# Peptides against a protein of PDB entry 3ZN8, part 27

Target 1, 125 residues: chain A of PDB entry 3ZN8
Amino acid sequence: LEEYDKIQKKMEDVMEGKGKLTLRDVYAQIIALRKMGPLSKVLQHIPGLGIMLPTPSEDQLKIGEEKIRRWLAALNSMTYKELENPNIIDKSRMRRIAEGSGLEVEEVRELLEWYNNMNRLLKMV

## One batch from the design tools (peptide; aimed at target 1 M118)

Design b2_p21_8_s4 (made by RFdiffusion4, then SolubleMPNN; from b2_p21_8, 15 letters changed)
Fold by OpenDDE base, seed 1:
Structure b2_p21_8_s4 (fold): chain B 125 residues (1-125), chain A 21 residues (1-21)
Amino acid sequence: as target 1 above (125 residues)
Amino acid sequence: IDKRFQEDILLLLVSQAKKRK
């Protein structure tokens, strides 16, 4: 619970003064992060992370890498219109995205839920 | 690219990974 609250607080700080976040923005940021290499290497570039979160185990890093891969697959299966306005993604679109990415519908829903939560946090700032 | 935003995404992903372990 404490870790989650710290993450939320940081998100609020980042979102100050920013416009509406789209999945296109998310996609661009994830790609930029992936260019830095594996999650383990990326985390090394984040000063103070060890203060906020315990050092992740190797297994946790693997799970994190897999999550990134799956989300990228979902994002790659979206249309430009869906990326710019994720609110248009209905049940039919969600199923198409899942099938196109080789994911479960629930995994696509998880991504969208995460995005919606991010936008909620942005509005609080 | 906002480095702080990238950090937040990473933190969320790591947090989710921890919940699954």
Scores: peptide ipSAE 0.184, ipTM 0.690, DockQ to the pose 0.057
OpenDDE base, seeds 2, 3, 4, 5: peptide ipSAE 0.181, 0.133, 0.144, 0.163; ipTM 0.698, 0.628, 0.638, 0.665

## One batch from the design tools (peptide; aimed at target 1 Q29 H45 L121)

Design b2_p22_1 (made by RFdiffusion4; failed a check: the pose's geometry)
Pose (drawn by RFdiffusion4):
Structure b2_p22_1 (pose): chain A 106 residues (1, 21-125), chain P 22 residues (1-22)
Amino acid sequence: LLTLRDVYAQIIALRKMGPLSKVLQHIPGLGIMLPTPSEDQLKIGEEKIRRWLAALNSMTYKELENPNIIDKSRMRRIAEGSGLEVEEVRELLEWYNNMNRLLKMV
Amino acid sequence: EEEEEEKRTFLEKLIAEKLEEE
């Protein structure tokens, strides 16, 4: 049930219920339909879950704040350690900056 | 407090969007 600390405390809670659906707990707005979140049980069917939660905990509690400092020598680092590829790391690293970015405009 | 709640909600949206992109 400044940002990095929140990301962990949040993503950790996003597994002990599902992948839960509490996405509709702090949104007074309305939804769209039900035949759409059905593709959420698909990723649950596999013995695994998601590649993101992999290399996510495979990083220092400071490397997540400014993933910009990460180079070609640091991408392959959290790649082989997590079992993901260099490409699967980029999509993850280029996102940590987005959260710390779009949040500023909030 | 209201600002924190808005930030929390916004983070949830971002995480949800990221999960959908996968």

Design b2_p22_1_s1 (made by RFdiffusion4, then SolubleMPNN; from b2_p22_1, 13 letters changed; failed a check: the pose's geometry)
Amino acid sequence: EEERERRKAALLQLINDFLRKE

Design b2_p22_1_s2 (made by RFdiffusion4, then SolubleMPNN; from b2_p22_1, 12 letters changed; failed a check: the pose's geometry)
Amino acid sequence: KEEEERRRRALLQLIEDFLRSE

Design b2_p22_1_s3 (made by RFdiffusion4, then SolubleMPNN; from b2_p22_1, 12 letters changed; failed a check: the pose's geometry)
Amino acid sequence: EKEEEQRKRALLELIEEFLRSE

Design b2_p22_1_s4 (made by RFdiffusion4, then SolubleMPNN; from b2_p22_1, 13 letters changed; failed a check: the pose's geometry)
Amino acid sequence: EEERRRRQAALLQLIADFLRSE

Design b2_p22_2 (made by RFdiffusion4)
Pose (drawn by RFdiffusion4):
Structure b2_p22_2 (pose): chain A 106 residues (1, 21-125), chain P 22 residues (1-22)
Amino acid sequence: LLTLRDVYAQIIALRKMGPLSKVLQHIPGLGIMLPTPSEDQLKIGEEKIRRWLAALNSMTYKELENPNIIDKSRMRRIAEGSGLEVEEVRELLEWYNNMNRLLKMV
Amino acid sequence: EEEKFKEEVLRLLLNRRREEKE
């Protein structure tokens, strides 16, 4: 049930219920339909879950703040350690900056 | 699907931040 600390404390809570659906707990707005979140149980069927939660915990508690300092020598680092590929790391690293970015405009 | 999940996680963070500011 400044940002990095929050990201962990949040994503850690996003597994001990599902992947849960509490996305509709702090949104007074309305939804769309039910035949759409049905593709959420598909990723649950596999013995695994997601690649993101993999290389996510395979990083220092400071490397997630400014993933910009990460180079070609640092991408392959958290790649083989997590079992993911260099490409599957990029999509993850280029996202840590987005959260710390779009949040500024909030 | 991955983008939708990213958007959901982002919306959770934004809403929590707005509640903190209020």

Design b2_p22_2_s1 (made by RFdiffusion4, then SolubleMPNN; from b2_p22_2, 15 letters changed)
Fold by OpenDDE base, seed 3:
Order: C-alpha cells, then structure tokens, then sequence
Structure b2_p22_2_s1 (fold): chain B 125 residues (1-125), chain A 22 residues (1-22)
C-alpha cells in the first residue's frame, strides 16, 4: 500500500508539472502492478469498468506479460543515471542494455519510445 | 565462448562498474 501511494503521488506530481517521470518510476509501477496481479483481475470484474477495457484474449495477456518481463530485464541492465535521465541513452548505451538483458536493440528502442510517448502525454494533461 | 557472449560479458562488467561509481 505505501509503495502504491508513492507511485500515485508521483504520477499526480508529474501531471501537475511538479515532477519528471523517469524509468525508475516506470520500474516501480511495473513491480507494483505485478504484486497486485490478483487484484487487477478483481478490478476487471467490477461491473462498469469492464465495458471500457476490452478483455484481452489469453494469448494477448501472455504476449503482454512476456513484453513486461523483457522490459524489466532491460531496466535492470540500465545504470542509475540512465534510469533517472533516459535522454542520455544513445546507440552505444542501447546496445549495452540490449546485450546485458539478452534483448534485441529494437526492443530497447521500443521501451524508450513508449517512455517518451507516456512522458509527452502526461505533460499535455 | 562465442563472440556475442564475450561482448555481453564485457558489457555487463562495464555496466556493473558504472553502477558502483554512481
């Protein structure tokens, strides 16, 4: 509960322009969501929330879970400086992260692109 | 040790050193 409240407050601070979303924040969110795994399934069974969230097929859930595991491997291969300031990640750093995590460089690029898109979206709200 | 595994090991060592210096 305490970790979840910190993540929520950080997200609110970023939306208000009082903070910066980092890959450390992304890591914390992924870990919190994984710990809440059974509770996330319960929330999908709440009448009224299920109409807005198309129930992903079992295959889509497996693909999504594998993608998250691969992203966690990439995040674990980053330096603290890279996690706090992802904009410093150049082609050389991306290659290091990819090899360190057993991923393709393109998968690391996709993670960074997702982060950049999320950070832009949060600044527009 | 293939060339990919050799490069991975070197990069892991470099990444570890950088984390310890931060």
Amino acid sequence: as target 1 above (125 residues)
Amino acid sequence: IDERERERLLQLLIAKKKKEEE
Scores: peptide ipSAE 0.098, ipTM 0.556, DockQ to the pose 0.022
OpenDDE base, seeds 1, 2, 4, 5: peptide ipSAE 0.060, 0.075, 0.087, 0.054; ipTM 0.534, 0.544, 0.553, 0.514

Design b2_p22_2_s2 (made by RFdiffusion4, then SolubleMPNN; from b2_p22_2, 13 letters changed)
Fold by OpenDDE base, seed 2:
Structure b2_p22_2_s2 (fold): chain B 125 residues (1-125), chain A 22 residues (1-22)
Amino acid sequence: as target 1 above (125 residues)
Amino acid sequence: EDKRFQEQILQLLVARKKEEQA
């Protein structure tokens, strides 16, 4: 619970332009959310905002869980400097991360693209 | 799938922000 509160505060600071989202923050958030169960269930505990998420099928949940597991492997293969400053990750670093995590380079690229998109969206909120 | 996850995270953050402002 304490860890969750810290993550929430960090996300709020980013949304207010007081900081930046890092891959370390992403890692911590993923771990915290996994402990809480499916993200859809987490959102169901937020009252009164009328946000309805479609209930994923069991197969979709499994696919999503596997994807997150693969991303965690990639994140675990990154250096602290890379986690804090993902923009330094070049082709050579991506290849190293991919090899260390047993992933394709394309999967590492996909993670970084996702991160960049997420960071842009947070600045718009 | 990545888009769905992204949307879910964004919605969570937006929801929390709205809750704090209410």
Scores: peptide ipSAE 0.061, ipTM 0.515, DockQ to the pose 0.364
OpenDDE base, seeds 1, 3, 4, 5: peptide ipSAE 0.042, 0.052, 0.052, 0.059; ipTM 0.508, 0.510, 0.527, 0.506; seeds 4, 5 fail the geometry check

Design b2_p22_2_s3 (made by RFdiffusion4, then SolubleMPNN; from b2_p22_2, 15 letters changed)
Fold by OpenDDE base, seed 5:
Structure b2_p22_2_s3 (fold): chain B 125 residues (1-125), chain A 22 residues (1-22)
Amino acid sequence: as target 1 above (125 residues)
Amino acid sequence: SDKRFQEELLQLLIAKKQKELQ
């Protein structure tokens, strides 16, 4: 719960333009979500939102969990500097992260692209 | 899929926007 509040506060600072979402923040969120269970279950308990959210099939749940597990492996293979500033991750770093996590370089690239897209969206809000 | 992780993070963003609107 305390970790969740810290993550929420950091996300508040990011949304207010006072901070930047880092991969460390992403890591902390994934860990918090795994502790709380799928956020879809949390949102299903919010009146009015549960009706609008498509209930993912059990297979989509498993695919998403495997993707999160793979991304956690990538994040665990990153240095603190890379987690705090993902923009320093060049091709050499990306290859090291992929090798250390048992992922393809493309999967690490996909994570970084996702992160960059998320940061762009957060800046537009 | 990227869509589900995007959805989970988008949901965190939405839940927060809802808290700001309250």
Scores: peptide ipSAE 0.049, ipTM 0.533, DockQ to the pose 0.363
OpenDDE base, seeds 1, 2, 3, 4: peptide ipSAE 0.018, 0.035, 0.033, 0.033; ipTM 0.459, 0.530, 0.525, 0.529

Design b2_p22_2_s4 (made by RFdiffusion4, then SolubleMPNN; from b2_p22_2, 16 letters changed)
Fold by OpenDDE base, seed 1:
Structure b2_p22_2_s4 (fold): chain B 125 residues (1-125), chain A 22 residues (1-22)
Amino acid sequence: as target 1 above (125 residues)
Amino acid sequence: EDKEERDRLLQLLVAKKKKELE
């Protein structure tokens, strides 16, 4: 609970333009969510999500869980400077991260694109 | 900071090498 509150506060600070979302923050969020239980249980605890979004099928939840597992492997294959400032990740760093995590370079690129899109979205709100 | 970064990078390279040998 205490770790989750710190992460939520960090997200609020980023939305207010007081900070930048980092991949370290993303890692911390994923770990906190996983400590709460399976993705299915986490989604059940989000108020209004079940009303606004169709309940994901069990298969969709499994696909999502596997994607998160793969992204955690990528994050665990990054240096601290890369986690704090993902913009330094060039093609050579992406290849190293992919090889270290057992992912395709395209999957690492997808994670970075997701991060960039999320960080842009948070700055617009 | 730079020492921690180098040590982390070395850990990642060693972990990669171990996985390649398994």
Scores: peptide ipSAE 0.459, ipTM 0.895, DockQ to the pose 0.018
OpenDDE base, seeds 2, 3, 4, 5: peptide ipSAE 0.442, 0.416, 0.101, 0.434; ipTM 0.889, 0.881, 0.554, 0.887

Design b2_p22_3 (made by RFdiffusion4)
Pose (drawn by RFdiffusion4):
Structure b2_p22_3 (pose): chain A 106 residues (1, 21-125), chain P 22 residues (1-22)
Amino acid sequence: LLTLRDVYAQIIALRKMGPLSKVLQHIPGLGIMLPTPSEDQLKIGEEKIRRWLAALNSMTYKELENPNIIDKSRMRRIAEGSGLEVEEVRELLEWYNNMNRLLKMV
Amino acid sequence: DLKEELLRHLRAILTGEKFVVP
């Protein structure tokens, strides 16, 4: 049930109920439909879950703040350690910056 | 999808605004 500390404390909670659906707990707005979140149980059917939660905990508690300092020598690093590929790491690293960005405009 | 939902979740906490969710 400044940002990095929140990201962990939040993503950790996003597993001990599902992947849960509390996405509709702090949103006074309305939804769309039910035949759409049905594709959430598909990823649950596999023995695994998601690649993101993999290389995510395979990083220092400071490397997640500014993933920009990460080079070609640092991408392959958290790649083989997590079992993901260099490409699967990029999509993850280029997202840590987005959260810390779009949040500024909030 | 989870990325976008996480962002909309944080925005809703901070701004109190109404958001549409799929």

Design b2_p22_3_s1 (made by RFdiffusion4, then SolubleMPNN; from b2_p22_3, 11 letters changed)
Fold by OpenDDE base, seed 5:
Structure b2_p22_3_s1 (fold): chain B 125 residues (1-125), chain A 22 residues (1-22)
Amino acid sequence: as target 1 above (125 residues)
Amino acid sequence: RLFDLLLKELKAKLTGEEIIVP
């Protein structure tokens, strides 16, 4: 998968201190994953996951699918500049994104927190 | 692959679990 290789390279660049993983990179990957099918099918592509995390229930998968849909709505409401540099997303921008996507501000914050956690993990590896 | 970390973190967020990295 071309998009898979792109994000892999970006992650390597971040680990080496040569680049930054952006929300654009994340967005492209989420779209690529959605083309693979529902969340349940995507989770099957994660090696060792069944050992590290319990298998999600059907209800958890439904909640997860809804969360992905909502995050995509938020990402679709971001400007190119925000996608490339998420650190500029202040409270005002976050509110605009929430209003434009039909989400609560807290849901946009949750997406950004997840993104920030990802970047922290990459620096720890 | 390193992308597995992204997927694991995504899953953890969706399920309410946490990922521990060494």
Scores: peptide ipSAE 0.209, ipTM 0.702, DockQ to the pose 0.101
OpenDDE base, seeds 1, 2, 3, 4: peptide ipSAE 0.198, 0.200, 0.198, 0.208; ipTM 0.691, 0.697, 0.693, 0.697; seed 1 fails the geometry check

Design b2_p22_3_s2 (made by RFdiffusion4, then SolubleMPNN; from b2_p22_3, 13 letters changed)
Fold by OpenDDE base, seed 1:
Structure b2_p22_3_s2 (fold): chain B 125 residues (1-125), chain A 22 residues (1-22)
Amino acid sequence: as target 1 above (125 residues)
Amino acid sequence: SLFDLLLKQKIGELTGQPLVVP
């Protein structure tokens, strides 16, 4: 609960323009979620999700869980400087991260694109 | 929460629904 509250507060601060979301924050969030259990259990804790979105199939949940695991592998292959400032990740760094995590470069790119989109969205709120 | 946003985004990708932007 304490770790979860710290992550929520960080997000609120980012939404209020008092900070930026980093990949370290993303990593901490994914770890906190995994402590709650499988993605299926985590989705059950989201209020109103079952009303707003169709319930994912078991296969969709497995695909989602695998993607989260792959993103964790990428994040574990990043340096502290890259986690705190993802904008320094060039093609050479991205290739190193991919090789170190056993991922395709495109999967690392997808994570970075997702992060950039999320950070932009949080700044608009 | 970021969690809700991440999960909604991921669910949107898996279901083929547009990204629910809060």
Scores: peptide ipSAE 0.116, ipTM 0.630, DockQ to the pose 0.087
OpenDDE base, seeds 2, 3, 4, 5: peptide ipSAE 0.113, 0.099, 0.128, 0.101; ipTM 0.626, 0.625, 0.637, 0.615; seeds 2, 4 fail the geometry check

Design b2_p22_3_s3 (made by RFdiffusion4, then SolubleMPNN; from b2_p22_3, 15 letters changed)
Fold by OpenDDE base, seed 2:
Structure b2_p22_3_s3 (fold): chain B 125 residues (1-125), chain A 22 residues (1-22)
Amino acid sequence: as target 1 above (125 residues)
Amino acid sequence: RLLELLQLQWIGQKTGQPLIVP
């Protein structure tokens, strides 16, 4: 709960333009969400949201958990400088991260593309 | 509201299904 409140407050500060979302913040959020369990189970306890959220099949939950595990492996293979400023990650750095995490370069690219899309959405608000 | 959008987008990417944000 305390880690979640810290992440929520930091995301609020980023929304207010007081900060930038980094991959370190993404890492902390992934860890906090894994400790809370599937957020879908939490949202199912909110009246009205459980009807609008498709209950993922057990197989879809497993696929999602595997993807998160892969993203954590990539994040663990990044330097502190890369986590704080992901824009410095060139093709050479991306290949090193992929090799160090046992992932394809395309999976590391997908994580970085996702992060860039999140930062675009944060700037539009 | 944006935290909710980021959470929904995060869930959508985890589940492989685009969560249609109403």
Scores: peptide ipSAE 0.120, ipTM 0.648, DockQ to the pose 0.097
OpenDDE base, seeds 1, 3, 4, 5: peptide ipSAE 0.112, 0.118, 0.110, 0.099; ipTM 0.651, 0.654, 0.624, 0.610; seeds 4, 5 fail the geometry check

Design b2_p22_3_s4 (made by RFdiffusion4, then SolubleMPNN; from b2_p22_3, 12 letters changed)
Fold by OpenDDE base, seed 1:
Structure b2_p22_3_s4 (fold): chain B 125 residues (1-125), chain A 22 residues (1-22)
Amino acid sequence: as target 1 above (125 residues)
Amino acid sequence: RLFDLLLKELEAKLTGKEYIVP
């Protein structure tokens, strides 16, 4: 719950133009989610969202859990500088991160793309 | 809450479901 509130505040700050969401924040979010349990269960506790979102199948939850594990491996393979400033992650760094985490470069790219999309979303809302 | 929106987007990405941000 404490991590949830910290991330919420960070996101609010980003929306106000104060700083940016970093991959460190993403890491903290993923850890918080794992503590809360499956994402679907977390969303079910949010008023209105539980009825608006289709409940993922057990198989989809397993796929999601595996993807989260892979993203954590990627994040654990990043340097502090990369976590705080993901914009420095070039093709060479992506390849190193992929090799260090046992992931495909495309999976690291996908994580970074998701991160960039989240930052864009926060600026639009 | 913004975190709820982020979670929704994350779930969409993890499950491969398409989600359009309002």
Scores: peptide ipSAE 0.170, ipTM 0.670, DockQ to the pose 0.099
OpenDDE base, seeds 2, 3, 4, 5: peptide ipSAE 0.154, 0.088, 0.094, 0.157; ipTM 0.664, 0.601, 0.599, 0.680; seed 4 fails the geometry check

Design b2_p22_4 (made by RFdiffusion4)
Pose (drawn by RFdiffusion4):
Structure b2_p22_4 (pose): chain A 106 residues (1, 21-125), chain P 22 residues (1-22)
Amino acid sequence: LLTLRDVYAQIIALRKMGPLSKVLQHIPGLGIMLPTPSEDQLKIGEEKIRRWLAALNSMTYKELENPNIIDKSRMRRIAEGSGLEVEEVRELLEWYNNMNRLLKMV
Amino acid sequence: EEEEEEKRAFLTKLIAEKLEEE
């Protein structure tokens, strides 16, 4: 049930219920339909879950703040350690900056 | 408190949207 600390405390809570659906707990707005979140049980069918939660905990509690400092020598680092590929790491690293970015405009 | 809640909700949206991308 400044940002990095929040990301962990939040993503850790996003497993001990599902992947849960509490996305509709702090949104007074309305939804769209039900035949759409059905594709959430598909990723659950596999023995695994998601690649993101992999290389996510495979990083220092400071490397997630400014993933910009990460180079070609640091991407392959959390790649082989997590079992993901260099490409699967980019999509993850280029996202940590987005959260710390779009949040500023909030 | 209201601002923190908005930030929390926004982070939830971002995480949810990014999860949907896969």

Design b2_p22_4_s1 (made by RFdiffusion4, then SolubleMPNN; from b2_p22_4, 10 letters changed)
Fold by OpenDDE base, seed 3:
Structure b2_p22_4_s1 (fold): chain B 125 residues (1-125), chain A 22 residues (1-22)
Amino acid sequence: as target 1 above (125 residues)
Amino acid sequence: EEEEQRRRAALLRLIEEFLRSE
């Protein structure tokens, strides 16, 4: 609960234009939320940004859980410098991260794209 | 076997990059 509250406060600060969302923050958030249970239970604790999502099917939940596991593997294969400043991750770094995590380079790119989109969204709110 | 060797090499590169960044 304490870790979750710290992450929420960090996210609020970023939305107010204070600080920067990093992949370290993303990692910490995923870990904290996963302590609450499976993805279905985690999703109810994620504050919506006014976007209504349909109830996911069981298959969609399984796919989501697998995606989270893969992203955690990628994050575990990043340096502290990369986690704090993801924009330094070039093609060579992406390849290394992919090889270390057992992922395709495209999966690492997808994670980074998601992060960039999320960071942009938070700054716009 | 080849994939495991790639992962080991990646880990070594990760450690090297970490040490350089400290």
Scores: peptide ipSAE 0.032, ipTM 0.524, DockQ to the pose 0.019
OpenDDE base, seeds 1, 2, 4, 5: peptide ipSAE 0.034, 0.051, 0.029, 0.049; ipTM 0.516, 0.533, 0.530, 0.537; seeds 1, 2, 4, 5 fail the geometry check

Design b2_p22_4_s2 (made by RFdiffusion4, then SolubleMPNN; from b2_p22_4, 9 letters changed)
Fold by OpenDDE base, seed 4:
Structure b2_p22_4_s2 (fold): chain B 125 residues (1-125), chain A 22 residues (1-22)
Amino acid sequence: as target 1 above (125 residues)
Amino acid sequence: AEEEERRRAALLKLIYEFLKKE
């Protein structure tokens, strides 16, 4: 919970233009989320979710948990420099990360795309 | 506190939405 609060503060700082979101921040966030337990428990901490979104099926939760595990594998296969500055991850690095994590290159690309979209969104708010 | 919680929820929601698409 303490780690989670630190990550939230970092994200708030980024939204205020006081910092940059990195994959290291993403990594820390995923770890913090996993410490909260299964994805179902994480979702319970989202106010209004039960009202605004349909409750995911057990199968959907399992798929989500597996995706989180895969992303962690990718992140664990990155260098410190890549985590701090994801923009340096070219096709060669992406392939290495995929091979090191046992993932498809497309899955690594999806993670990077998600990160880029998240970072853009945070800067807009 | 309420605004922070909303921001937290928004982030978690974004993660959820991404995972849901997979």
Scores: peptide ipSAE 0.103, ipTM 0.616, DockQ to the pose 0.367
OpenDDE base, seeds 1, 2, 3, 5: peptide ipSAE 0.089, 0.098, 0.090, 0.085; ipTM 0.600, 0.606, 0.604, 0.581

Design b2_p22_4_s3 (made by RFdiffusion4, then SolubleMPNN; from b2_p22_4, 12 letters changed)
Fold by OpenDDE base, seed 4:
Structure b2_p22_4_s3 (fold): chain B 125 residues (1-125), chain A 22 residues (1-22)
Amino acid sequence: as target 1 above (125 residues)
Amino acid sequence: EEEERKRKAALLQLIFDFLRKE
């Protein structure tokens, strides 16, 4: 919980424009979430979530956990430079990451797209 | 405090929407 709180605080600082969210930060967050146990337990620790978001079904939680595992595999296949600056990830790097993680290139692209969307959101809020 | 809650909710919504997307 303490590690999660530190990462959450860092994300809050980023949301306030005090920092830049990197895939390294995403990686650290996923690791912290995994230490908390199943996604269902993680969601229980988020204050107000049950009010603001629909409670996912057990099947949706399982799908979500599998997706987190797949993204973690992609992140584990990235270099430190790629994690710190995902903008350097070209088609060649993306294919290497996909091959190294056992994922489709499209899944790696989806991760990067999500990251880009997250950064856009952080700039708007 | 309300803006912070909205920011957290937006972030969580993106994560959740992502996790729900097959």
Scores: peptide ipSAE 0.124, ipTM 0.631, DockQ to the pose 0.325
OpenDDE base, seeds 1, 2, 3, 5: peptide ipSAE 0.122, 0.121, 0.109, 0.112; ipTM 0.628, 0.621, 0.625, 0.611; seed 5 fails the geometry check

Design b2_p22_4_s4 (made by RFdiffusion4, then SolubleMPNN; from b2_p22_4, 12 letters changed)
Fold by OpenDDE base, seed 1:
Structure b2_p22_4_s4 (fold): chain B 125 residues (1-125), chain A 22 residues (1-22)
Amino acid sequence: as target 1 above (125 residues)
Amino acid sequence: KEEEEKRKAALLQLIDDFLRSE
């Protein structure tokens, strides 16, 4: 619950009160972040937005960067309609996305679960 | 630009928090 509360506060800032997140939005932001350089450098310059997060270890940063790369691969394998309306992604679409991105279906499911959780939190705000 | 950077930072933190919670 504590972690969800943190997510909620940050999502309000990210979405500027829009209350609706799409995977297109996620994709756009990931691309923007990657243009800033390595994740480690990006995190070093991020003030905690009022939430002091412990500085991740170098290993954790590498893991995070790899995860983002994997999710980006999944996003690159989605159609525009899927990015805009992720709720249409059924088992068949999810399998296609996994195959196209070289990921396990479970990894794609994890991304979608994260997305759904974010949207749920935003609706509560 | 400053607001955009804040949004990017927040998104990155959300992802990081998610990864840590797994």
Scores: peptide ipSAE 0.187, ipTM 0.668, DockQ to the pose 0.299
OpenDDE base, seeds 2, 3, 4, 5: peptide ipSAE 0.094, 0.152, 0.097, 0.097; ipTM 0.539, 0.641, 0.546, 0.550

Design b2_p22_5 (made by RFdiffusion4)
Pose (drawn by RFdiffusion4):
Structure b2_p22_5 (pose): chain A 106 residues (1, 21-125), chain P 22 residues (1-22)
Amino acid sequence: LLTLRDVYAQIIALRKMGPLSKVLQHIPGLGIMLPTPSEDQLKIGEEKIRRWLAALNSMTYKELENPNIIDKSRMRRIAEGSGLEVEEVRELLEWYNNMNRLLKMV
Amino acid sequence: EEEEKRAFLTKLIAEKLEEEEK
């Protein structure tokens, strides 16, 4: 049930209920339909879950703040340690900057 | 403000999950 500390405290809570659906707990707005979140149980069927929660915890509590300092020597680093590929790391690293970015405009 | 930030981060996480599923 400044941002990095929040991301962990939040993503850790996003597993002990599902992948839960509390996405509709702090949104006074309305939804769309039910036949759409059905593709959420698909990823649950596999013995695994997601590649993001992999290399996510395979990083220092400071490397997540400014993933920009990460080079070709640092991407392969959290790649083989997590079992993901260099490509699967980029999509994760280029996202830590987005959260710290779009949040500024909030 | 804290709640708005939490809600906003939840939206970003949800959008990211939808992108991964696509």

Design b2_p22_5_s1 (made by RFdiffusion4, then SolubleMPNN; from b2_p22_5, 14 letters changed)
Fold by OpenDDE base, seed 1:
Structure b2_p22_5_s1 (fold): chain B 125 residues (1-125), chain A 22 residues (1-22)
Amino acid sequence: as target 1 above (125 residues)
Amino acid sequence: EEKKRQAALLQMIRDFDEQELK
C-alpha cells in the first residue's frame, strides 16, 4: 500500500506538471498493480462498482495480462538511462531491447508509442 | 545457463550506459 501511494503521488505530480512520467514510473506502477492483484479481483466482486465500469471479459483480462507481461520483459531489458529518458531509445536500442526480451521490435515500438501518448495526455490535463 | 548469460550481457550493457553518464 505504501509503495502504491508513492506511485499515485508521483502520478499526481506529473498530472500537475511538477514532474515527468518515465518508464521507471510505469514499471513501478505495473509491479504495484500486480502485487495488488488480489485486491483488484476483490473490487471486481463488489456489487455496484461493476455498474460504473464495464468489467472486461475474462478473455480481455487475459490478453491484457499477457501484454503487460511482455512489456515488463521489455522494461527489464532496458538500461537505467533508457528508463529515465525513453526518448534516447533509437532503432539500435529498440532492436537490442527486443532481442533481450524475446519480443518483436514492433512490440517495443508499441510500448514507446503508448508511453509517448500517455505523457502527452498528462501534459494536456 | 542461458538465462545467466543473458543477465550478464544485460548487466554489461547497463554498466556501460552508466559510465557514459559520468
Scores: peptide ipSAE 0.365, ipTM 0.856, DockQ to the pose 0.020
OpenDDE base, seeds 2, 3, 4, 5: peptide ipSAE 0.221, 0.355, 0.275, 0.294; ipTM 0.747, 0.849, 0.797, 0.807

